# Ledger of designs, part 205: peptides against a protein of PDB entry 6TME

Target 1, 324 residues: chain A of PDB entry 6TME
Amino acid sequence: NRLKRAYIALQAWKKAFYSDPFNTAANWVGPDVCSYKGVFCAPALDDPSVLVVAGIDLNHADIAGYLPPELGLLTDVALFHVNSNRFCGVIPKSLSKLTLMYEFDVSNNRFVGPFPTVALSWPSLKFLDIRYNDFEGKLPPEIFDKDLDAIFLNNNRFESTIPETIGKSTASVVTFAHNKFSGCIPKTIGQMKNLNEIVFIGNNLSGCLPNEIGSLNNVTVFDASSNGFVGSLPSTLSGLANVEQMDFSYNKFTGFVTDNICKLPKLSNFTFSYNFFNGEAQSCVPGSSQEKQFDDTSNCLQNRPNQKSAKECLPVVSRPVDCS
Target 2, 324 residues: chain A of PDB entry 6TME as posed
Amino acid sequence: NRLKRAYIALQAWKKAFYSDPFNTAANWVGPDVCSYKGVFCAPALDDPSVLVVAGIDLNHADIFGYLPPELGLLTDVALFHVNSNRFCGVIPKSLSKLTLMYEFDVSNNRFVGPFPTVALSWPSLKFLDIRYNDFEGKLPPEIFDKDLDAIFLNNNRFESTIPETIGKSTASVVTFAHNKFSGCIPKTIGQMKNLNEIVFIGNNLSGCLPNEIGSLNNVTVFDASSNGFVGSLPSTLSGLANVEQMDFSYNKFTGFVTDNICKLPKLSNFTFSYNFFNGEAQSCVPGSSQEKQFDDTSNCLQNRPNQKSAKECLPVVSRPVDCS

## One batch from the design tools (peptide; made by RFdiffusion4, then SolubleMPNN)

Design b2_p21_5_s4 (from b2_p21_5, 17 letters changed)
Fold by OpenDDE base, seed 2:
Parts: sequence; C-alpha cells; structure tokens
Structure b2_p21_5_s4 (fold): chain B 324 residues (1-324), chain A 21 residues (1-21)
Amino acid sequence: as target 1 above (324 residues)
Amino acid sequence: SSSEEELEKRLKEAEEERKKL
C-alpha cells in the first residue's frame, strides 16, 4: 500500500518533467520504486517489515519541471534533496503530509512565490536549504523557532526586516546574503548560542551594528559586507573569541578601528575596506602581521594608500552617526 | 554509489534522531 502510493507520486512527478538531460528517470518504470534512480527505500519506522520510500536524491540532475501535488503521497520521506535542477513553480502544500521530513534541499532551482511555509509544518526538520531560487516577500518569524542546524536563505528575493526571533535560532549556520532585507540587525542576535557562521552580504541592511554581536562567542565567520551600516564598530566585538573571518566592507562605517578588534585571538582575515573609517590601530594595518590579513582600502585613513579623497570623506566624517 | 552510501548514512542518522524524540 505505501509503495503503491509512492508509485503514484513518482509517476506523477515523471510526467511533470519537461526535460531530463541525463535520463535520470529513464528507469522509473513499473511498481518497483525502490529500484528507481535517486529513490531510496528503508524499513518503515512503525513496521520494520515494511519497505518504504525514505529518501529522494536528484541532486545535480539538471531536470526541468515542477513539483506536482501527488508528491504529498511520499509520506515516509525523511530526506528530500533536489538541488541543482531547473524545477519551477511553488513548493506544493501537499508536502505537509511528509511529517518525517528531516532534510529539505531545493537549492539551485527556479522556485518562486513566498517563503514555503509548508517547511514550518515539519516537526522534525533539521536542515533547510532554499538558496539560489526566486522566493520573495517576508521571512516568517517562525522559521527561527524551528530546531534547525542550518538555514540557507541566500540568493533569493526576500524583503522586509530580519525577524526579532532570530535570537531563538539554534542553527550553527545562517545565510541571508543576496536578498533585499532592510532595517537593522536585531539586538536579539546575541542570543544565538550555537551560531558559527552568519552572512548578511549584499542586502539593504542599515543602522548601527548592535552591541550584542559581541556575545556570539562561537562565531567563526561574520560577514556584513555590502550593506548600508553606519556608525562605529561596537567595542563589544572584542568578545568574538573564535572569529576567524570578519568582513564589514562596502558600508558607511565611521570612526576608529581599534586594537581590541584587530587583535582578536583567532582572527585570520578582517576586511573593513570601502567605508569611512578615519583611523586604525597599528595592529589593523595590512602587512603588520603574518598571521592576519587586513584590508583597509578606500577609507578616510591618513598616511595609507588607496584612500578616499578629502572631498568624499569630509561630508561623512564631519557628521558621525551616534550609535549610543 | 557514493551518493547512495551517503544517503543511507544520513537516513540512518535521521532515524536515530527521530527515535530520541
């Protein structure tokens, strides 16, 4: 019965393929779905004597098509990996029936519409990758209430602010890069106790960096480049005991880059180029260390190469934003 | 295939985690 439902679902999906360049579904014939390429069976959790479809892996198949509603019949699927295809349309709401979903990867496709809220209905979801699509609109705040290990949202069309609920996330990796997020980074960010990597690259984020960033003791990668951030770097960044990669380039930061930031014990790369910094400590100077790489290009620094002109600097530096 | 082995490994891990819930 369960494999019969899977057969119906998989045949419906095959019919939804517009192009299969590698003939991935060529063997998707007959009732033996466990022999299908990219379909993986395992004993059912409720009855070990019953074989069920537990996983789909169609990664890198370059398949063009859509996800039909009949995929909701794959009720035993825990792993759904279909990245690097040309699937279009929306994620079917019928996938809410896949209550065992553990890993969901639809990255590198042509999906459109709002955030796939069906992902929020899966109680056991640990991995969510929806990057490199055309998802749009607001990010639902409930995404950060999920016990996710990783959240990949980059390279989409998401808008609005980053939800305050971000502080509830237990994810080790979160990517917001290359969207249309606006507003400030929430102060609740400092509550992300398991965070190792966070990336904000290429958004419309603005305001001052919250002091609470300094509470991210486990962060190894912090990239806030290519935004509209203003003010000075928080002095609390000295608390980033494990940061290795830090990028603040292409913003509107002002003030002095301090020793306590540049001397962070695990820091290997610190890029603060293309801002309006008017001073830096000697420890921040490129070439001052063999162990650390710095880039101070295109700031308002005195006696440094490749800086902005006085004409460009004066209007900004003379009117510093107070973040206090 | 290596991909099949990896998927089987991940599936087993997922099953173990679900048993803890």
Scores: peptide ipSAE 0.025, ipTM 0.626, DockQ to the pose 0.020
Fold by OpenDDE base, seed 1:
Structure b2_p21_5_s4 (fold): chain B 324 residues (1-324), chain A 21 residues (1-21)
Amino acid sequence: as target 1 above (324 residues)
Amino acid sequence: SSSEEELEKRLKEAEEERKKL
């Protein structure tokens, strides 16, 4: 009996709660699991006459506890939303039995350990949100082999390089922000055909930006701020026909910011402050357009306010990195 | 259409996330 298994799982989970401030699980009593708050039942896909637990939504419940292995008994769950809680520990490997998993949101919790590789076992997964946790270590390359629509990884403790497999991703939104990623952005990034938004904020990324970024025709948001990128901005950025928000601030970029970038047709905001740019086109000057906002603060620009001193600029500008 | 609506929701969420980063 599928509901009996669900009952066992949910009761085990209730026992794993250390705190339930809103008494969310107060009605988690008895065999009628479909009446449980945050538990949603639907007809089974294989037999419409059978009712199964198809979804969990405990978002914003502020529950403290852990995920017990008995959750693997929820084999019919396609939607698992438990964000904004205080769940700790690791994601149980037993969740590999949830083969119908479609959306998995454990964001804003206290999960630890390596990337939850159990997520890679779900063949139908489309949405993965693990942001605002304490996941650590390397990002498995296989994550980008998944047919995901969105990948949220920001605000964790991930390290190492971004996998070259990123180009295989079909995701429209990917966030890497506020981790410990290092190395270069892979050249394969230009192959992300469905990408709309990508965020690299606040990592240890370095090297030159790959020219292939200019192939991201559908990108509306590109944020690479607060890293260690060097060299000039790729001329191929002129290919970002749909970019609206672009941020390269707080890096070590040098060279000239060109008209071809600042005149992008849908560009609304372009921030390139806190770098070592030594020139900009007139179209890049803050206040030059009513439709576009620019920030050129703290560069090595002549005749602009709030720039770095010659002492700070000269050592960097005189030794430009060749990205060709 | 349902898939598109869900995608729009996720995009909006991503935008909000970007704003607070």
Scores: peptide ipSAE 0.025, ipTM 0.425, DockQ to the pose 0.048
Fold by OpenDDE base, seed 5:
Structure b2_p21_5_s4 (fold): chain B 324 residues (1-324), chain A 21 residues (1-21)
Amino acid sequence: as target 1 above (324 residues)
Amino acid sequence: SSSEEELEKRLKEAEEERKKL
């Protein structure tokens, strides 16, 4: 019965293919769905004597098509990996029936519409990758209430502010990069207990960086480049004991880049180029360390190469934003 | 394939996690 439902779903999906350049679905013929390329069967959790479709892997198949509602019949699927295809349309609401969903990767496709809220319905979801699509609108706050290990949202069309609920996230990796997020980074960010990597690259984020970033003691990668951040770097950044990669480039930061930041014990790369910093500690100077790489290009630093003109600097540096 | 082996591993991990629920 379960494999029959899977057959119906997979045949409906095959019919929804507009192009299959690698003939991935060429063997998707007949009732033996477990032999289908990219379809993986396992014993059912509730009955080990029954085989069910437990996983889909169509990664890098370059398939053009859409996800039909019949995919909701794949009720035993725990792993759904279809990245690097040309699937279009929306994520079907019928996928709410896939209650065993553990990893969902639809990255590098042509999906559109709002955030796929069906992903929030999966109680056991641990991995969510929807990056490199055309998802738009607001990020639902509830995403951070889920016990996710990784949240990949980058390269979409998401707008509005980052939800305050971010502090509830248990994810080790979160990417917001290359969206249209605006507003400030929530102060609750410091509550992200398991955070290792967070990327804000290429958004419309603004305001001062919250001091609470310094509480992210497990962070190894912090990238806030290509935004509209203002003010000085928080002194609390000295608390980032494990940060290896830090990027604040292409913002509107001002003030002094302190020794306490540049001497972070695990710091290997610190990029703060294309800002309005008017001073840096000697430890921040590119070439000052063999172990650390710095980039101070295009700031308002005195006696450094490749800096902004006084004409560009003066209006900004003379009117520093108070972040207190 | 390496991809299949990886998927099998991850399926096993998922199954183990589900059994704990």
Scores: peptide ipSAE 0.021, ipTM 0.561, DockQ to the pose 0.020; fails the geometry check
Fold by OpenDDE base, seed 4:
Structure b2_p21_5_s4 (fold): chain B 324 residues (1-324), chain A 21 residues (1-21)
Amino acid sequence: as target 1 above (324 residues)
Amino acid sequence: SSSEEELEKRLKEAEEERKKL
């Protein structure tokens, strides 16, 4: 009996709660698991006459605890949303038995350990949110081989390089922000045909921006701020026909910010402050457009306010990195 | 890993408990 298995799983989970401030699991008593707060039942896909636990929603419950391996008994769960809790430990590998997993949101918790590779075992996974945790180590390349709509990795402790497999991703939204990623953005990024939003904020990324970024025709948000990028902005950025928000601030970029970037047709905000740009087109000047907002603060621009001193600029500007 | 073995053990135990229901 699937509901009996669910009962075992949910009771094991209740026992794994250290704190339940809102008494979310107070009604988690008895065999009628479908009445449990945050538990949602639906007809089984293989037998509509059988009711199964299809979803968990414990979002914003502030529950402290861990995920016990008995959760692997919830084999019919397709939606697992437990964000904004205080769950700790690791994601149980027993969740590999949840072959119907479609949306997995464990964001805003205290999970630790490596990337939860169990997520890679779910053939139908479309949504993965593991942001705002303490996941660490390397990002497995296989994450981008999955047909995910969204990948939220931000605010973790991930290290190493971004896998080259990123180009295989069909995700519309990918966040890398506030990790410890290093190295270059892979050139394969230009193959992300469905990409709308990508955020690299606050990593240790470096090198030149790949020219292939310009192939991201559907991108509306591109944020590479607070990294160690060098060189000039790729001229191919003129291909970002749909970009609305673009941020390159707090890097080590040099060279000239061109008209072809600042005149992008959908561009609303372009922040390139806190770099070492030594020139900008008139179209890039803050206040030059009513429709576009620019920030050129703290560069090496002539005749602009709030720029770096010549002493700060000269060592960098005189030694431009050639990205060609 | 020892952790994986422990996990499998606990899962099996849970399944055995299911059989008692």
Scores: peptide ipSAE 0.022, ipTM 0.576, DockQ to the pose 0.014

Design b2_p21_6_s3 (from b2_p21_6, 11 letters changed)
Fold by OpenDDE base, seed 4:
Structure b2_p21_6_s3 (fold): chain B 324 residues (1-324), chain A 21 residues (1-21)
Amino acid sequence: as target 1 above (324 residues)
Amino acid sequence: MDEELDKKAEELREKLKEELF
């Protein structure tokens, strides 16, 4: 009965294909769904004598089409990987029936609409990748209440602020890059105990960086470039004992870049170009270390190449934002 | 950065698959 339901779902999906340039679904014929290309079967968790569809992998198939509601019949699917296709429309709410969903990857498609809230209904979800789509609107705060290992949201049309619930996240990797997020980074960010990589590139984020960023002891990559951040870098950034890649470029930061930041023990690349910094420690100067790479281009630094003019610097540097 | 993120995503997916199966 389960495989019959899977057959109905997969045939409905095949019918929803507008283009299959690699003929991926060419063998999607007949009741033996376990032989279908990109379909993977396994013994059911509740009855090992029953074979069920446990996974879908159609990555890089360049398939054009949409996800029909009949996909909700794939109730045993734990892995759903359909990245690098041309699927359009919305994620069906019927996928809420896929209660075993563990990895959901719909990245690099043409999906639209609000955040797929159906992802919040999956109790066992560990991996969520919806990047490189056209999802829009607000990010639901409940996403960070889930026990996710990775959250990829980059290259979409998400708006509004980053939820305060971010501090509850157990994810090791979170990407916000290339959206339309605005407001400040929540102070609760410091509570992300498992965070290794976080990327805010290319949003409309603003305000001062919260001091609590310095509590991210396990972070190896921190990129806040191409935003509207102001003020000085928090002194608490000296607490980033494991940071390797740090980027604050293309913001409106002011003040002095300190030794405590540039001498971070695992720091390999620190980019703070295209800001309004008016001083830097000797340890921050590009070429000062063979082990560390720095970029101080287009700031308000004295006796450094490729800096902003005094005319550009004076209005900003003379009116520093107090983040205290 | 995008290429690095792509690689990271793939690595994480593979790791999780190994844990599941």
Scores: peptide ipSAE 0.163, ipTM 0.818, DockQ to the pose 0.859
Fold by OpenDDE base, seed 2:
Order: structure tokens, then sequence, then C-alpha cells
Structure b2_p21_6_s3 (fold): chain B 324 residues (1-324), chain A 21 residues (1-21)
């Protein structure tokens, strides 16, 4: 029966624990898996008279170990939350058998290897959190074809470019921060109709910002800080009617920061420090508003404090990148 | 930023759980 399979899986997993400092699996004894700490049972979707393991929650258990292939026997699991542990190795391919997977959170662990492509096999997946691991290589473009509400990829070792398929994403939150992504932000980004928050912090992204960013009408947080972006800020950024937090700091931007950007109606924080901007509108000046916070530090602005020297500015400002 | 993301993730998880069960 289904619970017997679950018992086999959970006992195999317990054997795969190297350390359980809070004794989370201490009661993982006997066939009554529904009594196991962190195991949640519910009536099966196909037969309400049958009890199945529907969820795992081992968040914050500090467990060291790995995920054994026997976890593929947990075929009724829709929620798999094991964040803030010390699990290592790779995500087992056998998890493809968990066809009801709805939320997958393996964040803050020690997982390695390529992107867990098994996540692409789950037809009903809505939440994917793999942040704070050591996943590496390319991001599969197919991830953005899935109907995900959130995609957390930050603090990994992902490389290569951001897939053009990003525009197909229905996610409200997407994080790329603290990886090794390179190249330009795809122009298709403007097609992300449900996007509220997107974070690119601390990558190797470069080139000009696409004008299509201005089409992200629902965005409240846009952070592109700590990259290699060049050129002027797109004038189309004036279209970000709901942006509250915007950060372009620590790039190589040039040109003039316009009034239309700084006067965005819901803008509360706008950081454009540590660039090579050579001008700003009065509305962009720190202290010009009580409702908005600006940081213009370490640019090439005239008559502003804490700016770069002429020696630092001249080579960059005199050679503006044409984004046309 | 990380703390904000953590909170957001938790909120979304809770919401999704309510939708599923």
Amino acid sequence: as target 1 above (324 residues)
Amino acid sequence: MDEELDKKAEELREKLKEELF
C-alpha cells in the first residue's frame, strides 16, 4: 500500500542522516508514518478513504545527510520543505515519480550539481526554492515555461546567460542574485506580466538595460545592483508605475538620471550610487523629498559630495556606450 | 534583501498551502 512505500522511503532517508542534532527523526519508528515528526498525511486525491503522506516539513532541522533514491516512493507528496538543513549531494532523479509536487523547497542546504531537472518534470509545481545551495551550470530555459508563482535561484553557482524564455514566466517573484550569470538581460523580460519582484544582484551581467523593462507595470522591486551594466538608464523606466524599490548601484552606467524616473509615483528608494552618471535631475537629489530616499554617491556628478575624481570619470564619461 | 526574500517565500508557501488543502 501507499503508506508501506512511504515507510520504506522514510526509513531509507533516516539511514541517510549523518547528523540529527534536534532528534527530529527520533520518533521515525514503526509503520505509523503519519505520526512521524515532520510528516503530514492527508486523504488521497484519487480516493479520500485512503490516507497518504502528502507533505514533508523538515525546515530548520539542521540535519546533515543526503536524499536517497527511495524518496521516489513518496508518490503522494505535494509539499516538500527541507530548508535550512545540511543535506548534500544531488536531488535524486527518482523524485520524478512525485507527480503531485506543488511546493519544492530545498533552500539553504549543501546541494551540488547541475540544475535539478527533475523539477521540470512536475506538472503542478507552483513554488520552487533552491536558493543558498551550490547548484551550478546553465539554467534550463524550460524553467520559465512552467506556471510557477515564485522562482528562487539566488546564492548558487549558476553560469551562462539568462534564458530568453524568461518572458514566458508567470512568476511574481524571481531571484537571480549572487550567481555567475553573464550577458544581457533578455528583451523578453517586458513580457513578464505578473512580475512583482526581480533581483539580479551580484552577477556578471552586462550590456545595456533593455527598454522593455519599462513594461513591467506590476514590479514593486527591481534590483540590478553589482553587475557590469553600461549605457544610460532607459527612458522607458518612467513606465514602472508601481516600483517602490529600485537599485542600479555598482555598475558602469553613464548619462543623466532623469526627472521622470525619480518622480515615479510609488518610488520610495532609488539607489544609483557607484556608477558614472554625469548628471541628475533635481528630483533625484538626496534630501529633495521626505517621502523618497536617493543615493547618488560615487558618480561623476557636479556639485555633489562623495563623487569620483575627474581622473576616474573622464575615461568612462568621454566614451559613452551607445545603447541604440 | 535576503531577509525580505525569506519573508516573501514564507508568505507564499503559507498561501499556497491554504490553496492546496
Scores: peptide ipSAE 0.142, ipTM 0.803, DockQ to the pose 0.919
Fold by OpenDDE base, seed 3:
Structure b2_p21_6_s3 (fold): chain B 324 residues (1-324), chain A 21 residues (1-21)
Amino acid sequence: as target 1 above (324 residues)
Amino acid sequence: MDEELDKKAEELREKLKEELF
């Protein structure tokens, strides 16, 4: 009996709660699991006459506890949303039995350990949100082999390089922000044909930006701020026909910011502050357009306000990194 | 940025939910 298995799982989970300040699980009593707060039942896909637990939504419940292995008994769950709680520990491997998993949101919790590789076992997963946790270690390259629409990884402790498999991703939104990723952005990034928004903010990424970024025709948001990127901006960025928000601030970029970038047709906000740019086109100057917002603060630009001193600029500007 | 991402995430979840059911 599927509902009996669900009952066992949910009761085990209730026992794993250390604190339930809103008494969310107060009605988690008895065999009628479909009446439980945050539990959603639906007809089974294989038999419409059978009712199964298809979804969990405990968002914003401020529950402290952990995920017990008995959750693996929830084999019909397609939606698992438990964001904004205080769950700790690791994601149980037993969740591999949830083969219908479609949306997995454990964001804003206290989860630790390596990337939850159990997420890779779900063949139908479309949405993965593990942001605002304490996951650590390397990002498995296989994550980008999955047909995900969105990948939220930001605000964790992930380290090492971004896998080259990123080019295989079909995701429209990918966030790497506020981790410890290092190395270069893979050249394969240009193969992300469905990409609309990508955020690298606040990592330890370095090297030159790959020219292949210019192939991201569907990108509307590109944020590479607060990293260690060097060299000039690729001329191929002129190919970003749909970019609206672009941020390269707080890096070590050098060279000239060109008209071809600042005149992008959909560009509304371009921030390139806190770098070592030594020139900009007139179209890049803040206030030059009413439709576009620019920030050129703290560069090595002549005749512009709030720039770095010559002493700070000279050592970097005089030795530009060749990205060729 | 975080607020924008939250909104985007919610929009995507709702769209995906509609596709699933």
Scores: peptide ipSAE 0.164, ipTM 0.820, DockQ to the pose 0.925
Fold by OpenDDE base, seed 1:
Structure b2_p21_6_s3 (fold): chain B 324 residues (1-324), chain A 21 residues (1-21)
Amino acid sequence: as target 1 above (324 residues)
Amino acid sequence: MDEELDKKAEELREKLKEELF
């Protein structure tokens, strides 16, 4: 039966623990898996008279170990939360059998290898959190074809370009921060109709910002700081009617920061420090508003404190990148 | 930013969990 399969899986997992500091699995004894700490049972979707393991929650258990292939026997699991542990290795391909997977959180672990493509096999997946691991390689384009509400990829070792398929994403939150992504932000980004928060912090992204960013009407957080972006800020950023936090700091932007950006109606924080901007509107000056916070530090602005030297500015400002 | 992301993640998890169960 299903619970027997779950028992096999959970016992195999217990054996795969190298360390269990809080003795989380101490009661993982006997066939009554529904009594196991961190194991949650519910009536099966296909037969309400049958009890199945529907969820795993081992968050913050500091468990060291790996995920054995026997976890593929947990075919009724919809919630898999094992964040803030010390699990290592790869995500088993056998998890493809968990066709009801809805929320997958393996964040803050020590997982390695390429993107866990098994996540692409789950037709009902809505939440994917793989942040704070050591996943590497390119991001599969197919991830954005999935009907995900959130995609957390930050603090990994992902590289290559951001897939053009990003525009197909239905996610409200997407994080790319602290990886090794390179290239330009795809123009298709403007098609992300449900996007509220997107974070690109600390990558190797470059080129001009696409004008299509201005189509992200629902975005409240846009952070592109600590990259290699060049050129002027797109005038279409005036379309970000709901942006509250915007950060373009630590890039190579040039040109003039305009009123239409700094006067965005919901803008609370706008950081454009550590660039090569050579002008700003009065509305962009720090202290110009009581409701908005600006940081223009370390640019090429005249008559502003804490700016770059002429020696640093001249070579860059005199050779503006044309993004048209 | 990390704290904000953590908070957002938790909010989304709770919301989705309520929808599922």
Scores: peptide ipSAE 0.190, ipTM 0.821, DockQ to the pose 0.899

